# Designs tried in a protein design run: peptides against a protein of PDB entry 1MQS. Part 23

Target 1, 223 residues: chain A of PDB entry 1MQS
Amino acid sequence: ILKMLFLNKDLNNNDNITTITDDIFNQQEIIWKVLILDIKSTATISSVLRVNDLLKAGITVHSLIKQDRSPLPDVPAIYFVSPTKENIDIIVNDLKSDKYSEFYINFTSSLPRNLLEDLAQQVSITGKSDKIKQVYDQYLDFIVTEPELFSLEISNAYLTLNDPKTTEEEITGLCANIADGLFNTVLTINSIPIIRAAKGGPAEIIAEKLGTKLRDFVINTNS

## One batch from the design tools (peptide; made by RFdiffusion4, then SolubleMPNN)

Design b1_p11_2_s2 (from b1_p11_2, 6 letters changed)
Fold by OpenDDE base, seed 2:
Structure b1_p11_2_s2 (fold): chain B 223 residues (1-223), chain A 11 residues (1-11)
Amino acid sequence: as target 1 above (223 residues)
Amino acid sequence: AIKDLTKELKE
């Protein structure tokens, strides 16, 4: 998330969010930006960042994508929204109206190919593709449901793990995916958790995989 | 993993 706020520049992730923001704030000229969110991404941002963090990242104003927003033609905009047709249409409309100077688009999850093609087609028609500086997706592998509670939102995970017809390979694969999602979550919140899992089941497998990933990451970042 | 789709959009 912090990387997004700094236009996906390389950041030293070894420091606390506050330290990173302070260092960047002190070392670089602040580029003031507008942050465009939706309901889901707002929950995510609120769970990870403080208002002061946004200010230090150069976020002048943040608004919901569905809200009426005043044009700021000289200000770059960061979109952090769900990959939906509705949001794409709004972004394109904002582009058509020259609402902002530059567009940095970050989708919270994977953008389906059909939607990417739709976005590309609409942008092409506008003739203003040069204003779109970045398009990223798969930014989050989790959804914030409640404060300090995250869900990977993997469909039928419980059913798959408990279905006697599920193969060992399928279970292993799913556990790996879950572990990856948890790992990404940990990195996003910049906090190494105490891992607790029930013994003798998929949860233990996931915990072990996650632990390994975290250990490897710590070793690699300290090297 | 975050994926950069910028090039794909402009092609």
Scores: peptide ipSAE 0.446, ipTM 0.933, DockQ to the pose 0.475
Fold by OpenDDE base, seed 1:
Structure b1_p11_2_s2 (fold): chain B 223 residues (1-223), chain A 11 residues (1-11)
Amino acid sequence: as target 1 above (223 residues)
Amino acid sequence: AIKDLTKELKE
């Protein structure tokens, strides 16, 4: 998320969000930007960042993508929204209207190929593709529903893990994916969790995998 | 992992 706020520049500092923002604030001229969110991404941002963090990152204003927004043709915009047809259409409309100077688009999850093609086609028609500076996806491997509750929203995960017909390989693969998602969540929140899992099932496998990933990360970061 | 789609969009 911080990387997104700084236009995906390499932030090599293993420091806390506060330290990173302070260093950037003190060393470089702040580029003021507009942050455009949807309901889902708003929950994520609110759970991870403080208002002061946004300000230090150069976010002058944040708004919902569906809200009426004033044109700021001299200000770059960061979109952090779900990969939906509706959001794509809105972004393209904003592009057509020259609502912002530059467009940094970050989709919260994987952008389907059909939607990517749709976006590309619409952008091509506008002739303003040069204003789109970045397009990223798969930013979030988790969804924050409440400040203290999140979900990876893996489709049919429970059914797959509890189906007696599911192979060991399939279970292992799914557990690995879940562990990856949780790992990314931990990194995003910037807090090492206490891992608790039910014994004798997939949850234990996931916990073990996650623990290993975290240990490896800590070792690599401190070396 | 975050994926950069910038090039794909402009192709």
Scores: peptide ipSAE 0.441, ipTM 0.931, DockQ to the pose 0.455
Fold by OpenDDE base, seed 4:
Structure b1_p11_2_s2 (fold): chain B 223 residues (1-223), chain A 11 residues (1-11)
Amino acid sequence: as target 1 above (223 residues)
Amino acid sequence: AIKDLTKELKE
């Protein structure tokens, strides 16, 4: 999330959120931005960041994407929203109206190809593709259920993992996806978890995969 | 994992 707020620049995640924001705030000129959210991303932001953190990240104002927003044509905007047709249309409308100077679009989950094509087509028609500076997706492979509690919302995960007809390959694949989601969660909240899993099942596989990812990350960040 | 789609959008 912090990476997003700093326009996807590389950040040192070894420190807590406060330390990171303080360091960045003190070391470089702050770029003031508008943060556009939806209900889902608002929950995530609220769970991870404080209002002061947003300010330190250069967020001058944040608003819901569906809300009427005042034009700020000289201010860059960060969108952090669900990859839906509705949100895409709103973003394009904002682009058409020159609501902001630059558009940094971060979809909370995977953007389907058809929606990417739709976005591309609409942006192309506007002739203002140059204002789209970044498009990222899969920022959150999880949703916030409650503060400091996240769910990956993988469709039929439980059924798949517990179906005796499910192949080992399918289980392994799903476990990998779950581990990826958990890893992303860890990175997002900047907190290394204590991993606990039941033995002899998919949970153990997930734990092992996640552990490996975390170890690799720690090694790479300390190198 | 986070994926950069910027280039894909502009193609």
Scores: peptide ipSAE 0.429, ipTM 0.929, DockQ to the pose 0.497
Fold by OpenDDE base, seed 5:
Structure b1_p11_2_s2 (fold): chain B 223 residues (1-223), chain A 11 residues (1-11)
Amino acid sequence: as target 1 above (223 residues)
Amino acid sequence: AIKDLTKELKE
């Protein structure tokens, strides 16, 4: 999320949110941006970041994508919204109307190919593709239900892991996916967790994979 | 993992 707020520039994730924002604030000129959210992403942002963090990241205004928003043609916009047709249409409309100077689009989850194609087509028609500086997806591999509870929302994970017909390869693959999601969650929250997992099952596999990912990340960021 | 789709969009 912080990476998104800083236009997906490489950030040193070894520091806490405050340190990162302070360092950037002190080292670089703050680019003021508008942050456009939906209900889902609002919940995520509210759970992970404080209002002061947004300000330190250069977010001057944040609003819901479905709300009427005032044009800020000289201000870059960060979209952090669900990959839906509705949101795409709104973004394109905002683009057409020159509502913002630049568009940094970050979809909360994976953007389906059909929607990507639709977005591309619509953007092409506008002739303003140059204003779209970034398009990212899969920012949130987890759902924030409560401040202290996260779900990866992997379909049938429990069933798959407990199905006796599931192969070890499938289990390993699923565990890897879960570990990836958890890893992304950790990065999003910017807090290294203490991992607790039951022994003798998939949870242990996941914990090991996650631990490895975290260790690799820490090593790579500290080198 | 976060994916950059910028190039794909402009293609």
Scores: peptide ipSAE 0.444, ipTM 0.931, DockQ to the pose 0.460

Design b1_p11_2_s3 (from b1_p11_2, 5 letters changed)
Fold by OpenDDE base, seed 1:
Structure b1_p11_2_s3 (fold): chain B 223 residues (1-223), chain A 11 residues (1-11)
Amino acid sequence: as target 1 above (223 residues)
Amino acid sequence: AIKDLTKELLS
């Protein structure tokens, strides 16, 4: 996903997201871009990336592909959407109307040959194929969904986390174990969850740890 | 794996 945000440039996969974004932000001129999503890709972005990650990657604004969007003819656009006829038609319409300066198109899954041919034909008719800089597909090899309720069956987790006699070290260790269990579950199910957690408690700590693990995993698998 | 379709589209 980060690769996409940096226009599919080569990134050091050994570094975490924060290190990569910090290095690029500090050492290079940032290129401000618009990110266009659909419902499915929004769930992916929201579950894996932080707002600060988007900002450091040069995403000035993001919106849904079906929403009315203001023309920004001098700004490049990154599309990260499902490979559907509807989305293709919208992209082509945006191209016709000179909505953006450049088009970087990234489909979330495999683009069928018939849709590729349709896109190619429509783009050819516009005479503006030079504005399309990149077309990628198969970005996500997993399913994004809300997780079902389940238990890791860690004994006395709630009691331990709420016992005033429990040390910070014990709490941190337990949260890490829970995050590891959730991460392994995600990998086993092969579905990235939409993470929601109450603020101000252990759930938030666990959510952050899990999010970090998922971000690192997604970057490594989709780089 | 991510696949680059740029050349296929613009050819």
Scores: peptide ipSAE 0.462, ipTM 0.932, DockQ to the pose 0.381
Fold by OpenDDE base, seed 5:
Structure b1_p11_2_s3 (fold): chain B 223 residues (1-223), chain A 11 residues (1-11)
Amino acid sequence: as target 1 above (223 residues)
Amino acid sequence: AIKDLTKELLS
């Protein structure tokens, strides 16, 4: 999330959120920007970040995407919203109306190809594609329900993992996806967890994959 | 993993 707030620049994740924001705040000129959220992303951000963190990240104003928002044509905007047709249409409308100077679009989950094509087509028609600076997806592979509880919301994961008809490749693939989600969660929360998993099952596979990802990340960030 | 779709969108 912090990476998103800093326009997906590489951040040294070795420090606490406060330290990271302080370092950036002190070392670089703050780029003030607007943060556009939806209900889901608002809940996520509120659970992970404090209001002061947003300010330190250069967020001047945050608003819901469905709310009427005042034009700020000289201010860049960060969208952090669900990949829906409705949100895409709103973003495009904002683009058409020159509501902001630059558009940094971050979808909370995977953007379906059909919606990507739709977005591309609409943006192309506007002739203002140059204002689209970034488009990212799969930012949140998890849903925060409580401050210390989250779900990856992978459909039928339990059923798939316990179905005897499921192939080893499918299990491995699903475990990898779960591990990716957990890894992203760790990065989002900015804390290194103690991994506990039951032995002899998919949980162990997931734990191993996650451990590898975390180790690789730590090594790469400390290098 | 976070995916950068910028090039795909603008292509």
Scores: peptide ipSAE 0.458, ipTM 0.935, DockQ to the pose 0.464
Fold by OpenDDE base, seed 4:
Structure b1_p11_2_s3 (fold): chain B 223 residues (1-223), chain A 11 residues (1-11)
Amino acid sequence: as target 1 above (223 residues)
Amino acid sequence: AIKDLTKELLS
């Protein structure tokens, strides 16, 4: 999340949110920007960040994507929203209307190819593709259920993992996806978890994969 | 993992 707020620049992930924001705020001129959220991402932001954190990250205002928003043609915008057709259409409309100076689009989860193509096509038609500075996805392979509680909400995950007809390859693939989601969660909240999993099942696979990802990340970031 | 789709979008 912090990376997104700083336009996906590399951040020191060894410090807490406050330390990171303070360091960045003190080291460089703040870039003021608008943060556009939806209901899901709002919950995530609220769970992880404080208002002061947003301010230190240069967020001048934040609004819901479905709300009527005033034009700020000289201000860059960060979108942090679900990858839906509706949100894409709104973003494109914002682009058409020159609502903001620059568009940094961060989809909370994976953007399907068809929607990517739709976005690309619509952006192309506007002739304002130069205003699209970044497009990222898979920021949050999870949703906020409660404060400091996240759910991946992978469709039919339980059924798939517990169905005796499910192949080992399918289980492995799903476990990898779950591990990715958990890994992203860890990075988002900037907290290394204690991993506990039942032995002899998918949970163990997920735990191992997640552990490996975390170890690799720590090693790579500390090298 | 976070994926950069910028090039894909603008290609």
Scores: peptide ipSAE 0.458, ipTM 0.934, DockQ to the pose 0.518
Fold by OpenDDE base, seed 2:
Structure b1_p11_2_s3 (fold): chain B 223 residues (1-223), chain A 11 residues (1-11)
Amino acid sequence: as target 1 above (223 residues)
Amino acid sequence: AIKDLTKELLS
């Protein structure tokens, strides 16, 4: 998330949010930006960052994508929103109206090919593709359901893991996917967790996989 | 993993 706020520049992941923001604030000229969110991304941002963090990241204002927003034609905009047709249309409309100087688009999850093509087509029609500086997706592998509760929202994970017809290969694959999601969540939160899991089931498999990923990451980052 | 789609969009 911080990387996004700094226009996907490389950041030192060994530092906490405060240290990162302080260092950047002190060392670099702040690029003031507007942050456009939706309901889902707002919850995520609020769970990870504080208002002061946003300010230090150069976010002068933040608003919901569906809200009426004043034009800031000389200010770059960061979109952090769900990959929906509705949001794409709004972004394109903002582009058409020259609402901002530059557009940094970050979709919270995977952008389907059809929507990518739609976005591309609409942007092409506007003739203002030069204002689109970045388009990223799959930024979040989790959603915030409660202040300190995260969910990967993997469809039917519980049912699949407990279905006797599910093959061992399918279970292993699903556990790997869950572990990957948790790993990415950990990196996003920038906090190494204490892992707790029930023994003798898929949870243990996931915990082991996650532990391995975390250990490997720590080794690689410290080397 | 975060994926950069900028080139795909502008191609």
Scores: peptide ipSAE 0.464, ipTM 0.937, DockQ to the pose 0.480

Design b1_p11_2_s4 (from b1_p11_2, 5 letters changed)
Fold by OpenDDE base, seed 5:
Structure b1_p11_2_s4 (fold): chain B 223 residues (1-223), chain A 11 residues (1-11)
Amino acid sequence: as target 1 above (223 residues)
Amino acid sequence: AIKDLTQELLS
């Protein structure tokens, strides 16, 4: 999330959120920007970040995407919203109306190809594609329900993992996806967890994959 | 993993 707030620049994740924001705040000129959220992303941000963190990240104003928002044509905007047709249409409308100077679009989950194509087509028609600076997806592979509880919301994961008809490849693939989600969660929370998993099952596979990802990440960030 | 779709969108 912090990476998103800093326009997906590489951040040294070795520090606490406060330290990272302080370092950036002190070392670089703050780029003030607007943060556009939806209900889901609002809940996520509220659970992970404090209001002061947003300010330190250069967020001047945050609003819901469905709310009427005042034009700020000289201010860049960060969208952090669900990949839906409705949100895409709103973003495009904002683009058409020159509501902001630059558009940094971050979808909370995977953007389906059909919606990507739709977005591309609409943006192309506007002739203002140059204002689209970034488009990212899969930021949140998890849903925060409580401050210390989250779900990956993978459909039928339990059933798939316990179905005897499921192939080893499918299990491995699903475990990899779960590990990716957990990894993203760790990065979002900005804390290194102690991994505990039951032995002899998919949980162990997931734990191993997650551990590898975390180790690789730590090594790469400390290098 | 976070995916950068910028080039795909603008292509």
Scores: peptide ipSAE 0.466, ipTM 0.935, DockQ to the pose 0.468
Fold by OpenDDE base, seed 1:
Structure b1_p11_2_s4 (fold): chain B 223 residues (1-223), chain A 11 residues (1-11)
Amino acid sequence: as target 1 above (223 residues)
Amino acid sequence: AIKDLTQELLS
């Protein structure tokens, strides 16, 4: 999330959120930006960041994508929203109306190919593709339900993992995806967890994969 | 993992 707020620049992962924001705020010129969210991303931002963190990251104002927003043609905008047709249409409309000077688009989850093509086509028609500086997806592999609870919300994951007809390869693949999501969660909240998993099932597989990813990350980061 | 789609969109 911090990476997004600093226009996807490389940040030191060994530092906490406060240290990173303080260092950048004190040592570099702040680029003031508008942050545009939806309901899901708002919950995530609120759970991970403080208001002061947003200010130090140069976020002067944040708004919901569906609410009326004043034009700020000289101010860059960061979108952090779900990859939906509705949101894409709104972004394109904002582009057409020169709502902001630059567009940094970050989708919370994977952007389907059909929606990517739709976005590309609409942007092309506007003739203002130069104003789109960045497009990222798969930013969040988890949903924040409450400060102490996170969910990956993978569709039919429980059913798939417990279906006797599911192959071992399919289980392994799904477990890998779940482990990736959990890994990204750990990085986002900047807290190394104690892993607990039931033995003899897919949870154990996930725990092993996650443990490996965390160990590799720690080794690579500290070396 | 975060994926950069900028070039795919603008190409």
Scores: peptide ipSAE 0.473, ipTM 0.937, DockQ to the pose 0.490
Fold by OpenDDE base, seed 2:
Order: C-alpha cells, then structure tokens, then sequence
Structure b1_p11_2_s4 (fold): chain B 223 residues (1-223), chain A 11 residues (1-11)
C-alpha cells in the first residue's frame, strides 16, 4: 500500500510505516496527490494506515470514487479501487474531464481481460492515454472484514477442503494459494505473525507453507 | 502478486 502511495517506487520493507514515511518525508520532495478509494479499499486503508501516514505520503485529500470530486487538474491522482466496470467508467470520465494531471490506477484485485480491454478502448478513444501513468492490479490478496481480521475470500475454500471428492492435488493447490495470500497479507501489514494452526488438517499444511515462505523472505531480505 | 498492466493497456 505504501508503495502505491509513493507511485510504486521501491521502499525499504525492513522499516515500519512510520519510519518509512518519515524517511521519505525528510529526504525527498513530497509529491502531493489525491487518493481515490471505494468502500472496500477505504476499509483496507483505514486498517493499515493512519491519517498522519497518508499526509506523510503526500496525500493531500482522499475521497470515494462515487463522490462528487472537485477538479484538481494540476494534481496527480492515485486510484485504489475494485476492478469493476463502474469504476472503470468513472475513471475514464475523470480522464475525459481532465479532473487530474496524472492517473495512477491500482486495482485492488485482478483485472479481468475483458475489463482491461474495455479500459484500453475507452482510454484510446479519449486520446489522453498519456495521462495514464500506471495501471496495476492484484494489489490486495485479502479484505478487511473487521479490525485486525482479514479474509482471502477464496470461494468455497472450506467446502473444497472438506469435500471427500476433492483430490489431493486440488487440496495441495488450494493450500498453496491460501498460503500465498496470507504471505502477501503479511507483507502488506508489514508484520511477521506468530502462526497458529490446528494439527492434522489443511490448516497445518497452510501454516507450513506460509512459514517456509516467510523464512525464505527473511533470509533473502537479510542477505 | 502485484501485476503491472501499463504496457498492456497502452499497447
């Protein structure tokens, strides 16, 4: 998330949010930006960052994508929103109206090919593709359901893992996907967890995979 | 994993 706020520049992941923001604030000229969110991304941002963190990241104002927003034609915009047709249309409309100087688009999850093509087509029609500086997706592998509670929202994971017809390969694959999601969540939160899992089931498999990923990451980051 | 789609969009 912080990487996004700094226009996807490389950040030192060994530091906490405060240290990162302080260092950047002190060392670099702040690029003031507007942050456009939706309901889902707002919850995520609020769970990870404080208002002061946003300010230190150069976010002068933040608003919901569906809200009426004043034009800031000389200010770059960061979109952090769900990959939906509705949001794409709004972004394109903002582009058409020259609402901001630059557009940094970050979709919270995977952008389907059809929507990518739609976005591309609409942007092409506007003739203002030069204002699109970045398009990223799959930024979040989790959603915040409650404070300090995260869900990967993997469809039917519980049912699949407990279905006797599910193959071992399918179970292994699903566990790997869950572990990947958790790993990315850990990196996003920037906190190494104590892993607890029930023994003798998929949870243990996931825990082991996650542990391995975390260990590998720590080794690689410290080398 | 975060994926950069910028080039795909502009191609």
Amino acid sequence: as target 1 above (223 residues)
Amino acid sequence: AIKDLTQELLS
Scores: peptide ipSAE 0.457, ipTM 0.934, DockQ to the pose 0.467
Fold by OpenDDE base, seed 4:
Structure b1_p11_2_s4 (fold): chain B 223 residues (1-223), chain A 11 residues (1-11)
Amino acid sequence: as target 1 above (223 residues)
Amino acid sequence: AIKDLTQELLS
């Protein structure tokens, strides 16, 4: 999340949110920007960041994507929203209307190819593709259920993992996806978890994959 | 993992 707020620049992930924001705030001129959220991402942001954190990250205002928003043509915008057709249409409309100076689009989860193509097509038609500075996805392969409680909400995950007809390859694939989601969660909240999983099942596979990802990440970031 | 789709969009 912090990376997104700083336009996906590399951040020191060894520090807490406050330290990171303070360091960045003190070391460079703040770039003021608008943060556009939806209901899901709002919950996530609220769970991880405080108003002061947003301010230190240069967020001048934040609004819901479905709300009527005033034009700020000289201000860059960060979108942090679900990858839906509705949100894409709104973003494109914002682009058409020159609502903001620059568009940094961060989808909370994976953007399907068809929607990417739709976005690309619509952006192309506007002739304002130059205003699209970044497009990222898979920021949050999870949703906030409660404070400090996240759910990946992978469709039919339980059924798939527990169906005896499910192949080992399917299980492995799903476990990898779950591990990715958990890994992203860890990075988002900037906290290394204690991993506990039942033995002899998919949970163990997920735990191992997640552990490996975390170890690799720590090694790579500390090297 | 977070994926950069910028080039894919602009291609």
Scores: peptide ipSAE 0.459, ipTM 0.933, DockQ to the pose 0.519

Design b1_p11_3_s1 (from b1_p11_3, 6 letters changed)
Fold by OpenDDE base, seed 3:
Structure b1_p11_3_s1 (fold): chain B 223 residues (1-223), chain A 11 residues (1-11)
Amino acid sequence: as target 1 above (223 residues)
Amino acid sequence: KPITISSLFSL
């Protein structure tokens, strides 16, 4: 949740919520944002965060997605809402009306492919896709930036994989993490992909690991 | 593995 409030940046996990918010507040310039919630996510946020935590996370105001909200065209918005057709339509309407400067969409549960496609289609019609900075599924380690492009948001992955000082163990570990993220993505898409990867590098290792995971999954689900 | 709320704070 805190990661989301900080636009899905990496946070140190060893500290309590208060310590994390205090450290970030003291070390970085706060980007002020609007937080858009629904009934379910409100309960989730309220159970783990205090008002002061939201403030330290840069949340100026929070509102329900179904409430009438005033335009803040110069302020970025974080959506943390259920992946429903209704919420998608509201987000698209907010986009059409230029309600906020940027849109960071975080779904509270698995985003099915059909809804992602619906979102993408509606956004494409608006011509304002550039305002959508991310679409994130809270159960998956990926962010969709475009309908056909996503990121696992693994810090320094490129540098780690290309640094000659990186050990084989480190590379293998990172490749495993990437494969896990891709596996989760595939499950969300609900389709077995054809995997293409460059040969002779980490991409091939990742592809092999992913392939194994998918095969094991298929065997276990068909038994 | 599903990301738990604890995982979200630990991530």
Scores: peptide ipSAE 0.007, ipTM 0.506, DockQ to the pose 0.037; fails the geometry check
Fold by OpenDDE base, seed 4:
Structure b1_p11_3_s1 (fold): chain B 223 residues (1-223), chain A 11 residues (1-11)
Amino acid sequence: as target 1 above (223 residues)
Amino acid sequence: KPITISSLFSL
């Protein structure tokens, strides 16, 4: 939840919400944003966060998705809502009306493929796909910020890979997760990439794992 | 096959 409120940026591993919000408040400029909820997600947020936590996270306004909301065309919006046809239609209407500057969409549960396709189709018709910065659910593990740049949004990846206290098993596990994310990305691009990685570090491990996955996929598809 | 939103928008 906190990661979502900070636009899925990397956060320190701390169980104390107040400490996390204070650290971010002291280290970074606050980005003011709107939080859009439904009935279910309102209960979830209220159980974990206080009003002061939302304010420290830069939430200027929070509203229900079905409520009439004033346009804030220069303010980014975070959606945290159920994956329903109704909510998708409302989000697309908000996009069409230029209600917000940027859209960060977080579904409270897995988004079915048919609804993902519906969202994509409707957004493509608007010509405003560039305003959708993120889409998350239980299984969507990456974002595309630019046509040639994307992120897997793995928390503390750099710290974990460079901490001398990290075990070989932890590094291997993280590299496997990264390789899985990259593999999923390659499948969606529908092109076999040329892999380039630095030698002697985690990047090489990831490249080897990804290469193996791609080879196995090609063999299984041609069989 | 896994589908990403970026891929869907490129169609």
Scores: peptide ipSAE 0.010, ipTM 0.545, DockQ to the pose 0.106
Fold by OpenDDE base, seed 2:
Structure b1_p11_3_s1 (fold): chain B 223 residues (1-223), chain A 11 residues (1-11)
Amino acid sequence: as target 1 above (223 residues)
Amino acid sequence: KPITISSLFSL
């Protein structure tokens, strides 16, 4: 949650929410943002964060996605909503209307393929894909904007990782393959990245595997 | 070709 509120930047996970928010609030320039929620995500946020925590995270306004919201074209927006057709349509409409300056979309659970395709298609038609900076779901993170966007060209990776019929072994195997691909990419770029991943899903597995590979490589090259 | 996120938004 905190990572999302800070536009999916890395946060020190060893500290409590208050310490993290205080440190960021005191040390970094606050980017003021709008937080768009639904009923489900409102309950989630309310269970973990207090109003002061939101303020410290730079959330000035929070609203329900289905509510009529005033345009804030100079303000970036964080969506934290359920992956539904209705919510996607609303986000796209907000995009069309230039309601916000930037769109950081975080789905509360896995985004089905059909909805991902629908989102992509609708966004494409608007010609405003550049305003969508991030798309995340429970398991995966996507960078939508170039030049930072690249593909490992793994067929059906998203489907496999999000299919409830996929076994743990299959997920682990695929995550290993993805981590290998990312590792090779890192070596090609010749820069050691900070790894960021959503917790509790395949993304975390991939991040861990990639981190291990990178650490091992650095150790081996320095020895 | 596999459908990539980039390809989806380029359509």
Scores: peptide ipSAE 0.010, ipTM 0.531, DockQ to the pose 0.050; fails the geometry check
Fold by OpenDDE base, seed 5:
Structure b1_p11_3_s1 (fold): chain B 223 residues (1-223), chain A 11 residues (1-11)
Amino acid sequence: as target 1 above (223 residues)
Amino acid sequence: KPITISSLFSL
């Protein structure tokens, strides 16, 4: 997260958030930026950072992507949002309208190829591709509530998984989404966990899917 | 190699 707020510059990993922000604030000229969030990323940021931390990171304004935002054509913007078609369209519209000077796009999870292609196509049409300085996957598809506890903030997941009216396809889809979130969490933590799940239910399905994703990732990364 | 937006703009 902090890396993102500093335009994905390399930060020393060993320091507390406060120390990092203080050091950067003291050593470098602060670049004031707008932070654009969605509901999910807002929760993520709020769980990890304080408003003062954002200020120290040079965030002058933070807003929801779906909110009406005033143009700040001389100010760079950091987007930290879910990789959705809706968000991409909004970003492109912001680009078209010259809402900000530069665009640093950070998706909270992996951007699917089709959406990347869509983004690229739309940006190409605008002729303003030079304003897009960065596009990153952040893999922060979780909320930290306690040091050893996090939530994916999937609404009604328990209810959906336990409702007898829920279709197998819906369960499978939800399990896949949960597995994706967990996978992104693993990537964020940068540590391969031992997976423990209850047998005979959705947790086992999720564990299996997650295991597959992790194996595929390891294989592809070592390739 | 991960697909980047920059690679798509080079088309």
Scores: peptide ipSAE 0.012, ipTM 0.556, DockQ to the pose 0.115

